# Peptides against a protein of PDB entry 3JWR: the designs that were tried, part 367

Target 1, 323 residues: chain A of PDB entry 3JWR
Amino acid sequence: TRELQSLAAAVVPSAQTLKITDFSFSDFELSDLETALCTIRMFTDLNLVQNFQMKHEVLCRWILSVKKNYRKNVAYHNWRHAFNTAQCMFAALKAGKIQNKLTDLEILALLIAALSHDLDHRGVNNSYIQRSEHPLAQLYCHSIMEHHHFDQCLMILNSPGNQILSGLSIEEYKTTLKIIKQAILATDLALYIKRRGEFFELIRKNQFNLEDPHQKELFLAMLMTACDLSAITKPWPIQQRIAELVATEFFDQGDRERKELNIEPTDLMNREKKNKIPSMQVGFIDAICLQLYEALTHVSEDCFPLLDGCRKNRQKWQALAEQ
Target 2, 298 residues: chain A of PDB entry 3JWR as posed
Amino acid sequence: TRELQSLAAAVVPSAQTLKITDFSFSDFELSDLETALCTIRMFTDLNLVQNFQMKHEVLCRWILSVKKNYRKNVAYHNWRHAFNTAQCMFAALKAGKIQNKLTDLEILALLIAALSHDLDHRGVNNSYIQRSEHPLAQLYCHSIMEHHHFDQCLMILNSPGNQILSGLSIEEYKTTLKIIKQAILATDLALYIKRRGEFFELIRKNQFNLEDPHQKELFLAMLMTACDLSAITKPWPIQQRIAELVATEFWEQGDQVGFIDFVCTQLYEALTHVSEDCFPLLDGCRKNRQKWQALAEQ

## One batch from the design tools (peptide; made by RFdiffusion4, then SolubleMPNN)

Design b2_p29_6_s2 (from b2_p29_6, 15 letters changed)
Fold by OpenDDE base, seed 5:
Structure b2_p29_6_s2 (fold): chain B 323 residues (1-323), chain A 29 residues (1-29)
Amino acid sequence: as target 1 above (323 residues)
Amino acid sequence: GSISDIFPYLHLSDEEARKAMIEEYEKNL
């Protein structure tokens, strides 16, 4: 395609030029092509292209395929969200110095997972999918959408001309897919809530050990969640805009819940209760975000900008809640 | 506060909002 030719022929700017190592990164000014270029740079600078012998054209095609399989009519859970999740992962690996704590296969899996974790998202949560009796709800009892996202990821990875993992051995391939699946499933906040206590306790007791396979898996899950929620850590103007996108998508779901399911939406998804958003954001930060970024900063102090950003945005939301 | 204080670009499409944010940033330079 013309798009593929343009991407494959383009000079890929440095990570410094693209600012993709910054925790404060914004994609708002970037074209779709530039987001793809940023993605190429992430793979290159993490040594994934070289170490796993990726063909440039195949990587370009894969990136475009992933991007194409996000819906444009979804306000928040679109390509830009996946791209920002991957960028935060890249920043955490490079600037946060987590790269040195992980294997190349784990890094490969995390980057693929970050880009793929919301593939074909429909702008509704698992609860809506379940209550609407969607066909996907018949296949999976929990983490319905996350299983679907992984299935979509696997489909793309196995598609002709998109096989970025063709340079891997059979064992490396299997390991990578296992980690990708675990990482995507970890983005279910319900699963995060169930598992985070173990991680926080290990950190609190100073017993956290990445050489333990179970603790490694737990850490990768927490890292995925930290990147998925990283909008809450961004400079206030960026955070505020992303909160608008989230609210838009939630209100659309709430409207559908009322119309299609004849149920009153929760306050978070109720367009009529938008004045409660600031207080709900404070509650979300306190209940979900702060402890995660505190724990991540304990694993790597260079991740502090995420925690600092989260704290600053809590103050901003609190100020709005008091007005 | 007003809804505009919470969501200043809620009335715009994503593309329009991104454009408006860029323009605002450029004006404040």
Scores: peptide ipSAE 0.270, ipTM 0.821, DockQ to the pose 0.020
Fold by OpenDDE base, seed 4:
Structure b2_p29_6_s2 (fold): chain B 323 residues (1-323), chain A 29 residues (1-29)
Amino acid sequence: as target 1 above (323 residues)
Amino acid sequence: GSISDIFPYLHLSDEEARKAMIEEYEKNL
């Protein structure tokens, strides 16, 4: 395609020029081509291209295929969300100095998972899929969409000309896919809520050890969630805009719940309850976000900008809630 | 707060919102 030719021939700017090492990074000024260039830079600077012998054209095609399999008519769960999740992962690995704590296969898996974790998202949550009796709800009992996202990820990875994992051994390939699956499934907040207590307890007791395979898996899950929710850590103008996109998507779901399912939406998905958004954001930060970024900062102090950003945005949302 | 304070760009397209944010950033430099 013309898009592939343009991407493959383009000079890839440095991570410094692209600012993709910054926790404060914004994609708002970037074209689709530039987001793809950023993605190439992430793979290159993490040594994934060299270590796993990726062909440049294959990587370019894979990136474009991933981007193509996000829906453009979804307000939030689109390519830009996946891209920002991956950028936060990159920043956490580089600026947050988590790279040296992980294997190359884990890093490879996390980056692929971050980019792929919401593939073919329909702008509705698992509850809607379940209640609408969608065919996917018959295939999977829990984490319905996350299983679908992984299936889409696997389909792309195995598609002709998109096989960025072709340089891996059979064992490395299996390991990578296992980690990708676990990482994508970990983005189900229900699983996060279920598992986070174990992680926080290990941190509190100073018993956290990444050499333990179970604790490693737990950490990767927590890191994925931290990156998936990273919009809450961004400078206020960016956070506020992302909150608008989330609200737009949630309100669209709420409208569909009324129309298609004859159900009164929750306050979070009810456009008539817009005035509750600031207080709900404070509640979300307190219940879900703060302790996660505190724990992550305890693992690596260089991740502090995520915690600091989250705290600052809590203050901003609280101020709006008091008006 | 008012809806406009909560969602200053809700009435704009994504493209228009991106442009407005860039312009605001440039004004505050």
Scores: peptide ipSAE 0.293, ipTM 0.832, DockQ to the pose 0.020
Fold by OpenDDE base, seed 3:
Structure b2_p29_6_s2 (fold): chain B 323 residues (1-323), chain A 29 residues (1-29)
Amino acid sequence: as target 1 above (323 residues)
Amino acid sequence: GSISDIFPYLHLSDEEARKAMIEEYEKNL
């Protein structure tokens, strides 16, 4: 395609030029081509291209395929969300110095997972999928969409000309896919809520040990969630805009719940309850976000900007809630 | 606060919102 040709021929700017190591990074100024260039830079600077012998054209095609398999008519869970998740992962690995704590396969898996974790997202949550009796709900009982996202990820990875993992051994490939699957599934907030207590307790007791395979898996799950939710850590203007996109998508679901399922939506998905958004955001930060970024900062102090950003945005939302 | 205070870019296109955000971000640097 013309797009592939343009991407493959383009000079890839440095991570410094692209500012992709910054936790304050914004994609709003970037074209689709530039987001793809950023993604190439992430793979390159994490040594993934070299270590796993990725062909440049194959990587370019894969990136474009991933981008193409996000829906354009979904307000939030689109390519830009996946890209921002991956950028946060990259920043956490580099600026947050988590790279030194992980294996190359884990890093590879996390980056692929971050980019892929919401593939073919339909702009509705698992509850809607279940209640609408969607065919996917017949295949999976829990984490329905996350299983679908992984299936889409696997489909792309195995598609002709997109096989960025072709340089891996069979064992490395299996390990990578396992980690990708776990990482994508970890983005189900229900699973996060279930597992976070164990992570926080390990941190609190100073018993956290990345050499333990179970604790490693737990950490990767927490890191994925931290990156998936990283919009809450961004500078206020960015956070506010992303909150608009999230709200738009949630309201669209709420409208569909009324129309298609004949049910009253929750406040979060109710277009008529927009005035509650600031207080709901404060609640979300307190219930879900703060403790996670505190724990992550405990693992690596260089991740503090995520925690600081979250705290600052809490203050901003609280101020709006008081008006 | 007003809806406009909560969602200052809701009335804008994505392109216009991006421009406005960039300007605001640069102002705060």
Scores: peptide ipSAE 0.270, ipTM 0.818, DockQ to the pose 0.021
Fold by OpenDDE base, seed 1:
Structure b2_p29_6_s2 (fold): chain B 323 residues (1-323), chain A 29 residues (1-29)
Amino acid sequence: as target 1 above (323 residues)
Amino acid sequence: GSISDIFPYLHLSDEEARKAMIEEYEKNL
């Protein structure tokens, strides 16, 4: 395609020029082509292209295929969300120095997982899928959409001309796919809530050890969640705009719940209860976000900008809640 | 707070919202 030719022939700017190492990064000024260029830079600067012998054209095609498999009519869970998740992963690996704690296969898997973790998202949560008796709800009991996202990821990775993992050995390939699956499934907040207590306790007791395979898996899951929720850490104008996109998608779900399922939506999904958003955001930060970024900062102090951003946004939301 | 204070860009097009957000971000740097 013309798009592939344009991407493959383009000069890829440096990570510094693209500002993709910044935790304060915003994609709002970037074209779709520029987001693809940023993605190429992430793979290159993490040495993934060199270490796993990726062909440039294959990588370009894969990126465009991933982008194409996000829906354009979904307000938040689209390509830009996946791209921002991957950018936060890149920043955490580079600026946050998490790269030094992980293997090349783990880094490869995390970047692929971040870009792929919401593939074909429909703008509704697992609860809606279950209650609507969607066909996907018959295949999986838990983490329904996350299983679907992984299936889409695997389909793309195995598609002709998109096989960015063709340079891996059989054992490396199996390991990478295992980590990708675990990372995508970890983006289910229900799973995060179930597992986070173990992680926080290990940190609190100074017993956290990345050489333990179980603790490594736990850390990768927590890191994925930290990147997936990273909008809450952004400078206030960026956070506020992303919150509008999230609210738009949630209100669309609430409208469908009312119309299709004949149920009253929760306050979070209710268009008529916009005035409760600031207090709900404070509650979300306190219940879900703060401890995660605190724990991540204990693993690597260079991740502090994520925690600092989260704290600043809590203050902004609290001020709005008091009006 | 008012809806406008919570979501100042909600009634703008996506392009206008992105532009306004960038301008506000740059102003507060």
Scores: peptide ipSAE 0.268, ipTM 0.826, DockQ to the pose 0.021

Design b2_p29_6_s3 (from b2_p29_6, 14 letters changed)
Fold by OpenDDE base, seed 5:
Structure b2_p29_6_s3 (fold): chain B 323 residues (1-323), chain A 29 residues (1-29)
Amino acid sequence: as target 1 above (323 residues)
Amino acid sequence: GSISDWAPFLHLSEEEARKAIIEEYNSRL
C-alpha cells in the first residue's frame, strides 16, 4: 500500500527527537504516520529489530495492521490509546530503567502486548458485552474483551507479511506468545484487583524477587496495568483532554445501555452526572492508581514521574470536586 | 481495562470493592 511504502521509506527520527522516552509524552500533535515512526523507534531502541532479525518492511506492515484493527469511531479505546500505552512501556523500560530487569523476550512481548492490548475494542466494557449477549460473551466467561484482543493480536502476528516473530526459535515464539497473552489479560482491571494484593505485599515485606518466575509474571502484569492507566499520570492539560475522551466513550455506552438494554447507567456512564467526574476521578486514583505507581516506584525509583504525575492530578481533580 | 470496570465500586472501601470484583469475576467463571 501507499501507506506502507511511505512508512518503510521514511527516516525514523531518534527517540530524543520524538520525545518517546518522556513520561510526559503526548501524541496529540502527531500524525498517524508519526505514531508509526515512533513505534518503529521503540522496537529499534529496545534492540528487538536486531536481536530477533525483524525485516523492516514486515515490522512496518505489522504496525500498520495493528493500527488498522483499532476502530476509528471509538472515542478513547483506539490506536492512540494503544500507542500511548506502548510509549509509557517504552519510557518505563528506558527512563524507568526496567529494561535491565527483563529478558529480551519479555520486552518484546510487553511491547507487542501494549500495542495490541485493546485490538478491535468496541467502546464498551465487559459488563456491556455480557449483558448484551454478544457472541464474544459465549466464547469467554472471564476477561471477554481481553481474550478477544489477544485473539486479534495472534491473528495479526500470523498474517502473511506481518510475521515479526519469524526470526524466533519455536521455543522463543511459544514463550513470547505466552507472555503476550498474560500481559493482555492483565489489563482486565478485575484481574488487577485480584492480583495486586500479592504484589503489594511482596513489596511491603521487601520480598520481591524478579528471579522467581511467578513474581516475574506478576510484575509484568502490574507493569502492563501501570502503562494502560498512564493517562492519569500525564501533565494536567493532557490528563483533562484524555478524561474528556474517556467520559465521551462512557457516556456513549450509557446512552446505549438506556436505549438497547433499557437500564439506567452507572454515574460514570451517565451523561446527566457529568458534574461527578472530578470526584469519581479522585476515587479512581485512590482506589486503583496511587498504590500501583508507589509499588512500581519501589521496584524502580526512576518510575517516580508516574507517581508524581498521579499525585498532582489527584490534587487537581480534588480541587474541581470541591467547587 | 478502564475506570468503567471499577466504577460500580468507587463508593466502596478498597477491600469491599476488591471482594465485589473478585466475586463478579468468579461468577463469570
Scores: peptide ipSAE 0.028, ipTM 0.596, DockQ to the pose 0.657; fails the geometry check
Fold by OpenDDE base, seed 2:
Structure b2_p29_6_s3 (fold): chain B 323 residues (1-323), chain A 29 residues (1-29)
Amino acid sequence: as target 1 above (323 residues)
Amino acid sequence: GSISDWAPFLHLSEEEARKAIIEEYNSRL
């Protein structure tokens, strides 16, 4: 395609020029082409292209295929969300100095997972899919969407001309797919809530050890969640705009819940309760986000900008909630 | 806020969210 030719022929700017090592990064001013160029730079600067013998054209095609398999009519869970998740992962690995704590296969898997973790998202949560008796709810009992996202990821990775993992051994390939699956499934916040206590306790007791395979898997899950939720850490103007996108998608679901399921939506998905957003954001930060970024900062102090951003946004939301 | 306020963020029903929080609490004991 013309798009592939343009991407494959383009000069890829440095990570410094693209500012993709910054935790404060924003994609709002970037074209789709520029987001693809940023993604190429992430793979290159993490040594993934070199270490796994990726062909440039195959990587370009894969990126465009991933982007194409996000829906354009979904307000938040689209390519830009996946791209921002991957950028936060890149920043955590580089600026947050987590790269040196992980294997090349783990880094490869995390970056693919971050880009792929919401593929074909429909702008509705697992509860809606279950209650609407969607065909996907018959295939999976738990983490319905996350299983679907992984299936879409696997489909793309196996598609002709998109096989970025063709340079891996059979063992490396199996390991990578296992980690990708675990990382995508970890973005189900239900699993995060279930597992985070173990992680926080290991940190609290100073027993956290990345050499333990179970603790490594747990850390990768927490890191994925930290990147997935990273919008809450962004500078206030960026945070506000992203919160509006999230609210739009949630209100669209709430409208569908009324129309299709004949139920009153919860406050978070109720368009008429927009005035509760600030207090709900404070509660979300306190219940879900703060402890995660505290624990991540304990693993690597260079991740502090994520925690600091989360704390600053809590203060901003609290001030709005008091008005 | 109650767990019901966060259920949409958690991609869960209120009941599933409540169960997950209880499981978290029990894992810390």
Scores: peptide ipSAE 0.141, ipTM 0.776, DockQ to the pose 0.140
Fold by OpenDDE base, seed 3:
Structure b2_p29_6_s3 (fold): chain B 323 residues (1-323), chain A 29 residues (1-29)
Amino acid sequence: as target 1 above (323 residues)
Amino acid sequence: GSISDWAPFLHLSEEEARKAIIEEYNSRL
């Protein structure tokens, strides 16, 4: 395609030029081509291209395929969300110095998972999928969409000309897919809530050990969630804009719940309750986000900008809630 | 806010969110 030719021939700017190592990164001013260039840079600077013998054209095609398999009519859970999740992962690995704590296969898996974790997202949550009796709800009982996202990820990885993992051994491939699956499934916040207590307790007791395979898996899950939720850590103008996109998508779901399911939406999904957004954001930060970024910062102090951003945005949302 | 308000953000039903929070609380005891 013309797009592939343009991407494959383009000079990829440095991570410094692209600012993709910054936790404060914003994609708002980036073209789709520039987001793809950023993604190439992430793979390159994490040594994934070299270590796993990726062909440049295959990587370019894969990135474009992943981007293409996000829906354009979804307000938040689109390519830009996946890209921002991956950028946060890259920043956590580089600036947050998490790279030194992980294997190359884990890093490979996390980056692929971050880019792929919401593939073919429909702009509705698992509860809507279940209540609408969607065919996907018949295939999976829990984490319905996350299983679908992984299936889409696997489909793309196995598609002709998109096989970025072709340089891996069979064992490396299996290991990578296992980690990708676990990482994508970990973005189900239900699983996060279920598992985070164990992680926080290990941190609190100073018993956290990445050499333990179970604790490693737990950490990768927490790191995925931290990157998935990273919009809450962004500079305030970025956070506000992303919150508007999230609200738009949630209100669209709420409108569909009324129309298609004949149910009254919850406050978060209710377009008429926009005035509750600030207080809801404060509650979300307190209930879900703060402890995670505190724990992550305890694992690596260089991740502090995520925690600091979250705290600052909490203050901003609280000030709006008091108006 | 109520767990119900967060359930959509958590990609959960209200009941699933409540269950997950309860399980978390119990796992820390």
Scores: peptide ipSAE 0.087, ipTM 0.778, DockQ to the pose 0.139; fails the geometry check
Fold by OpenDDE base, seed 1:
Structure b2_p29_6_s3 (fold): chain B 323 residues (1-323), chain A 29 residues (1-29)
Amino acid sequence: as target 1 above (323 residues)
Amino acid sequence: GSISDWAPFLHLSEEEARKAIIEEYNSRL
């Protein structure tokens, strides 16, 4: 395609020029082409292109295929969300120095998972899918959308001309797919809530050990969640704009819940209760976000900007809730 | 070796080998 030719022929700017190592990064001013260029830079600077012998054209095609399989009519869970999740992963790996704690296969899997974790997202949560008796709810008992996202990820990875993992051995391929699946499934906040207590306790007791395979898996899951939720850590103007996108999508779901299911939406999904957003954001930060970024900062102190950003945004939301 | 290098030994194309790996993986989960 013309888009593929343009991307494949383009000079890829440095990570410094693109500012993709910054935890404060914003994609708002970037074109779709520039987001694809940033993604190429992430793969290159993580040595994934070299170590796994990726063909440039195949990588470009894969990136464009992933981007194409996000819906444009979804306010938040679109390509830009996946791209920002991957950028936060890249920043955590590089600036946060987590790269030194992981294998190349784990890094490869995490980057693919971050870009792929919401593929074909419909702008509704698992609860809506269950209550609407959607066909996907018959296939999976839990993490319905995350299973679908993984299935879409596999479909793309195996599509002709998109096989970025062709340079891997069979064992490396199996390992990579395992980690990708675990990482995508870990983005279900229900699983995060179930598992986080073990992680926090290991950190608190100073018993956390990345050489333990179970603890490694647990850490990768927590890191994925930290990147997926990273909008809450952004500078306040960016945080506000992203919160508006999230609210738009949630209100669209709430409107559908009323119309299609005859259910009164929760406050989070209720357009009429937009004045509760600040207090709900404070509650979300306290219940879900703070402990995660605290624990991540204990694993790597260079991740502190995520924690600091989260704390600053909590203060901003609290000030709005008091008005 | 790459998946492509092992495909002949499995008597499968690279695509078939990938599909078989995916199916095996899905059967274990």
Scores: peptide ipSAE 0.023, ipTM 0.540, DockQ to the pose 0.016

